# Designs tried in a protein design run: peptides against a protein of PDB entry 3PBP. Part 133

Target 1, 203 residues: chain A of PDB entry 3PBP
Amino acid sequence: LNEKDLNLILNKSLVMYESLDSTTDVIVKRNVIKQLQFVSKLHENWNSRFGKVDIQKEYRLAKVQGPFTINPFPGELYDYTATNIATILIDNGQNEIVCVSFDDGSLILLFKDLEMSMSWDVDNYVYNNSLVLIERVKLQREIKSLITLPEQLGKLYVISDNIIQQVNFMSWASTLSKCINESDLNPLAGLKFESKLEDIATI
Target 2, 203 residues: chain A of PDB entry 3PBP as posed
Amino acid sequence: LNEKDLNLILNKSLVMYESLDSTTDVIVKRNVIKQLQFVSKLHENWNSRFGKVDIQKEYRLAKVQGPFTINPFPGELYDYTATNIATILIDNGQNEIVCVSFDDGSLILLFKDLEMSMSWDVDNYVYNNSLVLIERVKLQREIKSLITLPEQLGKLYVISDNIIQQVNFMSWASTLSKSINESDLNPLAGLKFESKLEDIATI

## One batch from the design tools (peptide; made by RFdiffusion4, then SolubleMPNN)

Design b2_p22_7_s2 (from b2_p22_7, 10 letters changed)
Fold by OpenDDE base, seed 2:
Structure b2_p22_7_s2 (fold): chain B 203 residues (1-203), chain A 22 residues (1-22)
Amino acid sequence: as target 1 above (203 residues)
Amino acid sequence: MEKALEENVINAVGNKIKALNG
């Protein structure tokens, strides 16, 4: 996920918010608001680190492409601010996991799917865009940066003030990759989405 | 055709993940 992608997500979230009316289901309203807050926090953090992004340019494209959702958004993270984002390859076929960190020291691992998680009419949109929550990892540290290495599939390095930690999710990501590539969902049955956390080095 | 099939699989995978975590 890059700056352009973040802007696109923000614009889509704004479009969804603007589409809310008195007839919209309460659950849908809640989810859209939560998503907007989440993406806004991401955008704020991005702007602080990399400069201001013009979200207005892609707003028209958001209307054509359709809304973006995160399903589910963890309720505990509603009041926290996103701090970093990274994309991790899980195979050589370009399957990837999106990771977002928060200021409470949590990481969320996300899968990009194409199904709408909202229960409203999307007939006016060309594409569905969503992220599915796979796992929440609680580090209880101030996360400064996320690093990925192209040669290390399914591994994320988390840098805090005094430590580098590795999050290894190949325990489930290998199965996920296989399911996607072979078009067979059977191996997902009973799969535990539990990543391994290891201290790598003290800084 | 291949892209459409891949999209369907990705959607199905996403739904399965949601079901497993729910």
Scores: peptide ipSAE 0.429, ipTM 0.850, DockQ to the pose 0.123
Fold by OpenDDE base, seed 1:
Structure b2_p22_7_s2 (fold): chain B 203 residues (1-203), chain A 22 residues (1-22)
Amino acid sequence: as target 1 above (203 residues)
Amino acid sequence: MEKALEENVINAVGNKIKALNG
C-alpha cells in the first residue's frame, strides 16, 4: 500500500461520512465513523513520517471510488493509531492480503472483499470497499516499518528497534488462494488463521 | 462473465472468513 492508496481510502471514507444523515441506520453510521477515524489516524501517521500528502487533489478523484470498511474492526484498536500499511501477494494471480500496523504493536491482516455499493441516496452512489479481518497479530514491540518482497509470497517483514521479524501466513493463505482460484469454499472449513512469527535478524 | 464470477467468489470467501472468526 502506497501513499496514493491510503489517500484513496481516506477520501472514500470521507465521502461516506459526509453521506450520513439522520435517517441512516445507527449501526451503519457507527461503522462509517469508526472507519473514518481509523483511516484518518493512518493518514496522520503517514504524513508525520513520510511528509505531507496533498489530500485535496486526490479527494476529487476519490469521490468516484467510494469508502472502505473493515469488518469486524477490533474494538481495542479504536484508541490506537495506524502506523504502516503493506500489501502482500499470496499467489501469482494477484490475490493479496492487506496488512496494517498500529502503535500498540498490533498487526491486522485483511482480505479485500467485494466492493459493496452502498446507495444511501440515488444521486449519491458511493462504492464501499469492504476489508475483512482475518487475523490480529500482537507484537510487543514498536513497529518501525513493514517490508514485503515480491518473490516471497505470504511473507511480511516487520522491523522494530532491535529486531527484524518475519510473519508467514502461507499456512492459511495457500488455502485461501486455492479457494478463490478454484471457486471452492469447502477448504476454508476448519481453517485456522494463525500466522507464524519468526525472528530473522537482530538489528 | 469471468469478472462477475470472481467477484462472487471473493464475496463468498469474505463472508466465510467472517463466519469463521465470529
Scores: peptide ipSAE 0.438, ipTM 0.852, DockQ to the pose 0.140
Fold by OpenDDE base, seed 5:
Structure b2_p22_7_s2 (fold): chain B 203 residues (1-203), chain A 22 residues (1-22)
Amino acid sequence: as target 1 above (203 residues)
Amino acid sequence: MEKALEENVINAVGNKIKALNG
């Protein structure tokens, strides 16, 4: 992690925290708070070791708004709770991957195949997203935070207690992007959805 | 029309992914 990345993470965490309201699920609230606490602690540690880090307010969290359904949902995850959600751009357009972390240390990478808006009332729009399971990545760690950088396509940073890891899925996401943009499914034939996991830094 | 076409492609992509993983 460099100072810029830490600031980005902190900003995103703050935005996420600020997005919490009375309607937010208790589990989500707890997770966001824990994430913020963790990132804040990292920031404090960073400041103590490397000097004061300036927090820039310019970062927006692109999150998929729930409720959403995952198809197929991994059966092994039925007993586990989602801890973090992130959206990762895969091109300079509108195509994105959704990532959800679970308390078992799993990451699932998801594709939005349908966006449904249900309007119960003129003023009450509920968005229901359909998500397709692309890949499950088992980290076997307690995931504290998910970080994305808009300038880094198809990359997700996963923060655990003592390590930051990068998940790079451009190996398949580039093909996916091409298929969507060109309206051609042929390149998907034989595509392997295997992301690259790399240790970036120890915390 | 363009939005509808895009949705169809996205759905088709989703279905293909399901088929590949399934």
Scores: peptide ipSAE 0.445, ipTM 0.855, DockQ to the pose 0.106
Fold by OpenDDE base, seed 3:
Structure b2_p22_7_s2 (fold): chain B 203 residues (1-203), chain A 22 residues (1-22)
Amino acid sequence: as target 1 above (203 residues)
Amino acid sequence: MEKALEENVINAVGNKIKALNG
């Protein structure tokens, strides 16, 4: 199995899990969960080969589109290292949430609010993306991988040593999307940025 | 114009989030 095949199987397994409902046969549920557990374990073993990202010095993460800064950066995370990054769509447009995990078991959810161009010199422009801290989710686990499914808006799957968890932030992301798309900030008033954490399966 | 408006909204949203979490 190559990485691509493994990812495909993992995605299929997650989709199958999400298809489960209260009417689903217990045997089917168990089988789907077992499959997900197995594939997730394989994926974890695969990802363990990738190194941690050190962001301590400049609090910047390098993305294909350039470095980004987090504002505010949680003070508690200054001593910790970023381990994974993911981008999750929150609507059918281009609105997305950036997620970064740390080796303390924290997951931060971030909103890209600016593409800043810093000119160091007339001929040398560095683009910095500004990211706003929305929420910190403390999992208190070693986060091995972050998985997203394009068809599942506002959902992030977190794989740790012994558990797969789903982070669902559509409770606030739907409002956020609406605000952006309608150019109306009023619905943000009183909005609670609290994601739902659910255990999917033990590994 | 549309892109500029979108950028302004996104920036404003970001500022609002900061204010709410701060």
Scores: peptide ipSAE 0.443, ipTM 0.862, DockQ to the pose 0.116

Design b2_p22_7_s3 (from b2_p22_7, 10 letters changed)
Fold by OpenDDE base, seed 4:
Structure b2_p22_7_s3 (fold): chain B 203 residues (1-203), chain A 22 residues (1-22)
Amino acid sequence: as target 1 above (203 residues)
Amino acid sequence: SSAELEKNVINAVGNKIKSLNG
């Protein structure tokens, strides 16, 4: 997930939000609002770091592509602000985990799911990327940055004020990768999505 | 198609994860 992707997601969320009316189901309204809140916080942080981004082009594209959904999201994080985002490869086949940090010191690890959706353009039917919650890791630190190394699969480095920590999720990501690549979901049964946290260095 | 199959698998994986965490 990069700036362009984030903008696209934001715009999709905005389109969904704008589509809400008095006849919309309460559950749908709530979900859309929560999604928008989450993505907006991500975007806010992104803009703070990299400056203002014109999202007009992406917004137009989002209107054509249709809705975007996030399934599920930790309710306790809805009120917190996203601070960093990173994408981590878990294999050489380009399977990825998305990581988002929050100002409460939490990390969420997300799977890029695909959902079928009707595009806003009636002539097109598209698959949309969605984010599925895998794990929440509570670091209880102010996260300054997230670093990934292409040669280190399934590893995320978290930099706080005084420490660098490694989040290693290959314990479950290897199984996940295998399931995807082999089209066999059986190994996911009973799989514990618990990453290993290790202190790497003091700053 | 192969691409379609891959998408279906990914979707199924996502659903499985949701079920495990739900």
Scores: peptide ipSAE 0.445, ipTM 0.885, DockQ to the pose 0.124
Fold by OpenDDE base, seed 2:
Structure b2_p22_7_s3 (fold): chain B 203 residues (1-203), chain A 22 residues (1-22)
Amino acid sequence: as target 1 above (203 residues)
Amino acid sequence: SSAELEKNVINAVGNKIKSLNG
């Protein structure tokens, strides 16, 4: 995920927020608000590191494309700040995983879904772009940076103060890739979304 | 279309993941 993609997600979240009205379902309202809070924290961190970004253009695009959401929201992370974001390829095609880190030492691994159906009221359904939560990895470390290598599929390197760790999720990502590429969801049955964590080097 | 089929598959995968983790 790059700056443009982050801005797009934020802007879509803003559109969702602005679309709320008195007739909106209570659960939908809550999710939209939480989505905006979540993405805003991520964007604040991004701006702190890379400078302020003008999101006006992307906001206009978001109005055309519709709302965006992450599902489900880890409730424990609502009060924490997103610290890093990365995109990891899982095959030689276009399939990728999005990773977001938080200041509690958590990593969330997300699948780029396309559309989810949301009911804003009894008679009004809205289709939203979405990210799907696959796994939460608790490192209990201050994460300084996330590094990916294009030639290493399904691997994420996490840098903290004194250690580099590798998160390897090919145990499930290979199956996920296969399911997408072959249009067969059967292999997902019984799949455990558990990544392998390994210490690589002390620094 | 092929593109539409791919989108449907990706959406279905997402829904399946939600079902498995929900």
Scores: peptide ipSAE 0.439, ipTM 0.884, DockQ to the pose 0.124
Fold by OpenDDE base, seed 5:
Structure b2_p22_7_s3 (fold): chain B 203 residues (1-203), chain A 22 residues (1-22)
Amino acid sequence: as target 1 above (203 residues)
Amino acid sequence: SSAELEKNVINAVGNKIKSLNG
């Protein structure tokens, strides 16, 4: 994710939140609220890191882009703060995975899904409306930074206080890429979304 | 269209992932 994407996500989340009413299912309400909280935390951290603008003001100036969801999203992470975000290419065709880190030491790997997880009475446009949780990686350490290298597909470098680790998810991402590019979902059958974690260097 | 196909595939992939992890 970049700033533009984050802002878009926040916008969508806010629109979805604003669409809540008394007729909305309780579970849906809760999920929307939790997601909004999550996205807000992401935005706060993003702004803190990069000195960016307030989301509320920006939202007011942005066009409605429809609702946004992460499906599923671990409920426990709603109480934690997102610390870093990165986008990792998985092929040369620009397919990518979104990664978000949290202050509990977790990484979530997300797939950009165009289909809404929840239906709302809002206009949908060209942008993705949902993210799909692929994998949660628990590092149990404070994540200071996420680094990606464009020449290294499906690899994420996680920097903590004392170690640099590599998360390699090409074990499943190669299959995912193939499915997307060939329009064939059969290879996904039985696929395990388990990334390889490797220590690269001590700090 | 090609774009529509791509979107459909992406959606289907997303749904499949959800089903596999569910």
Scores: peptide ipSAE 0.438, ipTM 0.884, DockQ to the pose 0.124
Fold by OpenDDE base, seed 1:
Structure b2_p22_7_s3 (fold): chain B 203 residues (1-203), chain A 22 residues (1-22)
Amino acid sequence: as target 1 above (203 residues)
Amino acid sequence: SSAELEKNVINAVGNKIKSLNG
């Protein structure tokens, strides 16, 4: 994700949050709040490291748009601070994995999904942007930065204090890509979502 | 449309992943 994408997600989350009222289902309220908190933490960390992202002030439109969500939303993520985000290509067809790092040293690998949003306006059903949890990788290190190389599919480089590590998820991402491109989900059966972690260099 | 098909596939993949991890 880039700054624009992050801004969009934040705006959508804010719109949804502001749409909450006394008649809103308790579960919905909780999920929206959690999502907003997550995105806000991400935005805060982004701004601190890469400069301030200008949030569009005019985010509230006549039509309520669905927020960005993670499904399932891991309860643990609520208690942690998101530190970095990266998008990794897994094929030449622009299929991507989203990676979010946390201050506990975890990496969350996510698949971009589409879900029907709960419409506050019954006349306008909108699909929200959703991310599906694929894998959690615990590095047990303070993650400083995430680096991706466009020529290296399914590879994420994680920079910590003393080491650069490569997370290679092509073991499952190749199958995922194939499933998407061929519209066949059968190969996903029995697939293990286990990425390979390798030390690349000491720094 | 091709775009609609792609969205459906992506959604189905997402649901499958959820099922596998659930």
Scores: peptide ipSAE 0.445, ipTM 0.886, DockQ to the pose 0.125

Design b2_p22_7_s4 (from b2_p22_7, 10 letters changed)
Fold by OpenDDE base, seed 4:
Structure b2_p22_7_s4 (fold): chain B 203 residues (1-203), chain A 22 residues (1-22)
Amino acid sequence: as target 1 above (203 residues)
Amino acid sequence: SEEELEKNVIEAVGKKIKSLNG
């Protein structure tokens, strides 16, 4: 068993969990939860043992092209270190949210706003990773891993030492997606950027 | 262009988010 295989199993386990509904047999539900707990624990142990940080490839590639800035950057986090990065799709297009976790247990949800300072000229392309702070979720846990599933829009799974949690931000991300796609910012007025946090399973 | 329009919208969205959270 290697890290890649473990991640695959974990993802499959999460998919299985999300497939559960009120009609699912209680025994089946219990077994799925137990499996998820087990695999999550293995994943945590693996990361701890080998010092692996789960950073999505797409974000790493963006970083290689240049520095990124977060605006505004929460002052409280200046003394803390980023631990994980993930990118979550919010629609079937190209709109996505960047998530960064910190060692204080905070999760920051970020929007790429493509500031005008970027040169989009083909002959003089200047890549600028400008990120806008949407929401800070204070989990107050040591975040070991961030997991996303491509078939689950606007959902982020956070694995800590003793729990796996789901962060669901579709409550505002759906509106955000609509605004972008329809070129209408009016629906953003009064929008609350408050994600739903749910405990999925204890580890 | 459509691409330029999209970029402008995204930028405007970013500005709006900043204003809402500021």
Scores: peptide ipSAE 0.442, ipTM 0.887, DockQ to the pose 0.098
Fold by OpenDDE base, seed 1:
Structure b2_p22_7_s4 (fold): chain B 203 residues (1-203), chain A 22 residues (1-22)
Amino acid sequence: as target 1 above (203 residues)
Amino acid sequence: SEEELEKNVIEAVGKKIKSLNG
């Protein structure tokens, strides 16, 4: 996920929020609000650290097809600010994991499951804003940056004030990749989504 | 199509993960 993607997500989230009314289902309302909060925090952090992101606000007619959310979103993170985002490839077939860090020292690993959530009436664009929570990793450190290396699949490097740590999730990501590529979900039933955390270097 | 199949699989995977972690 990059700046352009963030902008798009923010725009969609805003449109969904503005579409809420008294007839909207309570669950939908809640999910939209939580999503907006999350994306807004990402945007705020992005602007502060990487420069101002210009939001292209196109208020066009949109049909909401469902809630735009991370599912499930950890309730504990509602009050925290997203600090970094990274995309990590898990294979050479473009399967990827999205990682978001928070200022409480948490990392969430997310899977894009391509659920349809919104359609724009004007251009008949269909947007997919579904993210699935795979794992939450609590580092209990202030995360300064996230680094990925293209040649290292399923590995994320987390830089804090005094240490670089590696999050290695190939223990489950290899199986996940295989399930996707082979169209076989059976191996997921016994899969533990627990990443390995290792100290790489003190800085 | 292959692309459509991939999308369907990814969606199914997502649903499965949700069910397992929920």
Scores: peptide ipSAE 0.438, ipTM 0.882, DockQ to the pose 0.124
Fold by OpenDDE base, seed 3:
Structure b2_p22_7_s4 (fold): chain B 203 residues (1-203), chain A 22 residues (1-22)
Amino acid sequence: as target 1 above (203 residues)
Amino acid sequence: SEEELEKNVIEAVGKKIKSLNG
């Protein structure tokens, strides 16, 4: 995720929220509201750490594709705030995983897939990416920073107060990369999305 | 187009992941 992506997610969530009415399915209402809460917290954190992010695009509902930007969003994280965002390459072809950390010590690993464009009006649309939840990793630590190294595919370094840990997800990301690049989804069958966590160094 | 094909694959992958994770 970058600033642009965050803004897109926030915009989408806001539009979806505003589209809610009495005829909207109860589950949809709940999910839209919860996602908006999540994105708002993420945005707040982003602003505090990286400066103010302004949403410049006007939006009015013409057509909305789906109620979710992140799917599924772990319900346990609704009350927590995102603390860090990182993007990790999984191959040399620019396939990537998005990671978001939370103040409960959780990491969520996300895959960017595509959904239909959201239309504000006949002449204005937003190209939207959806984020698919792959894995939640519970570290139970205060996460200070996320570090990625471009030469180390599928590896994320998590810095806390007293330790640096490595999250290695190439066990499944290599298969994912292959599926994308070869246009063959068969290898995904039976794939377990379980990352390896290793202590690298004490601080 | 090549770009559209790639997008379709990525979307399909996303759907599959959702299915696998329940």
Scores: peptide ipSAE 0.440, ipTM 0.880, DockQ to the pose 0.122
Fold by OpenDDE base, seed 2:
Structure b2_p22_7_s4 (fold): chain B 203 residues (1-203), chain A 22 residues (1-22)
Amino acid sequence: as target 1 above (203 residues)
Amino acid sequence: SEEELEKNVIEAVGKKIKSLNG
């Protein structure tokens, strides 16, 4: 996830919100509202920490084709504010996991099951923004920053108050990588999505 | 195409993950 991707997600969310009416399915309506809440909080923190993101005006030309989704929908996190985003490589073939931190001290690890691409052409609208929730890691700390090292696959470093912690998810990410690269989903059966958390250093 | 196949695999993986965590 990068600035451009976030902008696309936000644009889509705004378009969907503006399209809501009395004929809208109740489930869709609920999801759109919750999504907008989530993305707005994310955008707020993104602007404060990573620079301003300008909303493209082309979002108003987009067709409504359902909401952007994180699956399953982490309803509890809509009450909290996203604080950091990081992308972690899990192999040398450019497969990656997206991580988002929240002010409740939790991390979510996400899989992009669709490429984040969007066209705002009125006659040719394409929407392919989807994320899958893999794991929620509760640190119960104020997360200040997320760090990744390119030579360390499947590892995320979390900086909190006076402590650096490592989140290592290669226990499941190696299998995930294999499934993608070999086009075989069988190894996913019975896989436990539980990352290892370790204190690395005091700061 | 090869690209389309890869996309389909990734999508299928996502669906499988959702199923496993559901």
Scores: peptide ipSAE 0.441, ipTM 0.880, DockQ to the pose 0.122

Design b2_p22_8_s1 (from b2_p22_8, 14 letters changed)
Fold by OpenDDE base, seed 3:
Structure b2_p22_8_s1 (fold): chain B 203 residues (1-203), chain A 22 residues (1-22)
Amino acid sequence: as target 1 above (203 residues)
Amino acid sequence: SKIETKKQVGKFLVEKMIEEEK
C-alpha cells in the first residue's frame, strides 16, 4: 500500500512535469522540476530498501516572493521559524491555498486575499502580500518538504521523518472555492475549517 | 468581482479566527 501510494505520487509528478509548456511561468516550471526530483529520489530510495532519504537544502527554499503578513498570526508560532511554503490549487479557476510549515512541526493554511507569487529562490522579491489564517495543523514532526500536485486539488503532501502524510482540506475548500467563484459568502457561515490528515507511506 | 470577493472572504476569515481564539 505504501509503495503504491509513493508510485502514485511519482506518476502524478511526472504528469505534472510533462504538462509544462512555453506558456508556463518560469517559477512554476522550476518548482515542478524540483518537486519531481525530490519525489524521484524518494522512489529510488524506496526501491533500494537500504537508502536513506537525504532531502537537500534546495527543497526547503520555497518562499513567497516578497514580504508578507499573516493575520491573525498564531501567537505560539512567534518563536518558531518558517521552513517550507507551498501553494495548493483548490479549483480549476486558479483559486489556491498557501501552506507554511514551521520548525515546531506546525502547518498553517492561509488564504490569499491579495495576489502572491512563490519562488524557490531565496533572493526573489516582488511586493508586500497579505495572507489570512484558516487553519493550523500540528504534526509535531520535523517537516522536511511540502509537495503539491496540480491534478490533486486541495491536497498537500508532507514529508517528515521518512513518513509521507496527506493533508486534505477539500472538505472546506470546495465551499470556499464556490464562494469566491459565485461571489457569495453565505456558505462560509458555519463552515468548519478542519482538514483531514492521513498517513500515506513510511519510507 | 473576484478580487472584491477575495477581500471580503479575507475579512470574514480574520473575524472568524479572532472569535475562535476567544
Scores: peptide ipSAE 0.543, ipTM 0.902, DockQ to the pose 0.421; fails the geometry check
Fold by OpenDDE base, seed 1:
Structure b2_p22_8_s1 (fold): chain B 203 residues (1-203), chain A 22 residues (1-22)
Amino acid sequence: as target 1 above (203 residues)
Amino acid sequence: SKIETKKQVGKFLVEKMIEEEK
């Protein structure tokens, strides 16, 4: 995800929220509200780091393309503020994991379960409309930044106040990649989605 | 297809997470 993608997701979430009415199912309403809260927190954090972004153009695109969704919606996630976002490749075939950090020291790993949809943004015509929660990693640290290295598949470096840690999720991501590329979900049965955390360097 | 597989993977993951939270 980049800035443009985030803005589009926010606007899609807003459009979905605005579509709520008295006839909407209570469960649906709750989910939409929580999704909006989540994306809003992401956007607020992004703006704090990179400055204010005009979302007017993206808002128009969102009206045309429809909503964004994240599944499931753990209630705990909405009590915290998103602090960083990163995308990590898990193979050479363009499969990737999205990672979001929160101010409680949590990381969530997300899967894009839909193909990218076309937008009419002159600079970027490709967006996803759905993310699925895979894993929550609790670091219990203030996360300052997330770093990825293109030559290191399925690895995320987390910088906190006093340490750099590596999150390695290839234990499950290799299987996930295989399932996607071979169109076979059988290997997912019994798979544990637990990443390996290692201390790399003290700051 | 890869597209269909990704959708199925997504569904699987959602179901798994829901079960683990119960």
Scores: peptide ipSAE 0.542, ipTM 0.898, DockQ to the pose 0.557
Fold by OpenDDE base, seed 5:
Structure b2_p22_8_s1 (fold): chain B 203 residues (1-203), chain A 22 residues (1-22)
Amino acid sequence: as target 1 above (203 residues)
Amino acid sequence: SKIETKKQVGKFLVEKMIEEEK
């Protein structure tokens, strides 16, 4: 993790925070606030050790908010609570994967198989009640934040208490993107939906 | 259409997950 990456992470957290309004779900609000608090703490620690970091703001066009239905929903997760939500672009055509974290340390990667049911007035909020489970990644740690970088397709950064990890799912997402864009499902046959997990930094 | 393709992809993925759970 370098200064530029930290800036981008903080920026994303701030964008999420700024998107909060009276119509935002209480759980989403809480999660976003917690994320911002944690990332802000990281930023403070960075500034203390390495000097002041400037924040550059950016905005993305697609964000999932509100309640959703996951199909199939992993039975093991019924007893756990969602803690974070992120949307990750997989191509330049705005195909995306949704990720949800749970308090058991699980990540689920989800596909939006239907168009948005509702568009919100502010900052391109998207409501979609249909999310299809692609993969479950078990981290077995408390997930504090989910971060994406605009220039990194199919990559998710997971911030826990003592580590930042990268989840890279382009091994299958590139094929998925192609299938969608070309209207051809043949390449999905035999495709393994297994993401790569890598440690990025300790915190 | 892209919409129809997404629906088909969704169906495919659901079926795959169900099969893996059996």
Scores: peptide ipSAE 0.544, ipTM 0.900, DockQ to the pose 0.455
Fold by OpenDDE base, seed 4:
Formats: sequence, C-alpha cells, structure tokens
Structure b2_p22_8_s1 (fold): chain B 203 residues (1-203), chain A 22 residues (1-22)
Amino acid sequence: as target 1 above (203 residues)
Amino acid sequence: SKIETKKQVGKFLVEKMIEEEK
C-alpha cells in the first residue's frame, strides 16, 4: 500500500458510506460502516509513518464520529490492502464478529467491545468505533468475496478463485457469547481462539 | 451489564493478543 492507494480506498469507503439510506440492506450497512472505520484507522496509522495525509477531513468529521480503534493491529498488515468485510452473528442476542480480508490472503476476526446503537433514519450515524482483534486466519488465497448466511451462526464463507471455504467460529464463539450474555468472563480463561477451516466446494 | 461485560471482554482479548505476539 502507498498513500495514493490508501486514499483511494478511503474515498471509496466515504462514497459508499454517503450512499447509505433506509432502503439499504442491514448487512450492507454494517459492512460499509465497519469498512470505513477500519480504513480510517489504517489512515491514521499511515499518517504516523509517512506524515499526515488529510483527505476529506472535514467530511469525515462531519459524517463519521471518530476516533476508530483496532487493538491490537497486526503491523505486518500495513503492507497489504483490505479487500472485503463481513459481519457475522454468533448468537440470537445480536452478538457479532467483524471479519476483514486482505490481499495477502489473511482474515482478521474482530470483536465489537463497545455496544452502540445504529440509527439509519438520521443524517448522523451512530455506530461502534472500537474493534478488538480475536484471531488472524491465513488462507494464502486471493479472496474475491465474503458471504454470510443469516441462519448460520458463526460461519463465514470465503470465495477464492477455485474454492469456497467455510470459516467456523463456533468453537470459541459459543463460549464468547455465553460469557457476554451471562456476564461471566471465567470461561475465557484458557479458551483457544482458533476457527475451523473447511473446503465446501470447488469452483 | 452487557455493555460493561463487552468492555471487559475486549480488554481481556487485547491483553491476550499482545502476549501471544511476544
């Protein structure tokens, strides 16, 4: 990634954000918002390395309530471009995981540690501005798209050139969900945050 | 509360990931 590429992605994300309205699909809304948050964080990190690049700062400040955080952010991903984003429900209580793919074939799974309501009927959007890294899954494939099915909790489908793969979070997500819903963090101790990867179909 | 729990979970996860990166 260079500054120009990052700025292009940021601009695209801003345009997408601006296009959101009441008729937009819920999943699309979530993805666009989270994409913008992620790209904004990358932009901030980039500025620390190469100097401040102010692209549509006033626009961002007016439309997006920052700051955005991803903790910890994998430093090696600064050299790669985010390609796709998805939000996956892990229970019926609206707990969800955010997934971002990169052009190195990596997926990062992110936890929303702030509970914020989204309002789409007003010009000012309120959304979660904090993401926490749970897991990095290295697929080493060109990821074309990410697909989620509402009826399948904790499952993400990854489409590459010749294969569809399923990433299943439920090995840890069920425990995470329980911890959140019961307000008991004890089960997190010793929990392995390793998702299952399975080939579903050849393309 | 659920909100507070999520914050605590987040803190836990951050600390865990930092330790794993060492």
Scores: peptide ipSAE 0.543, ipTM 0.898, DockQ to the pose 0.504

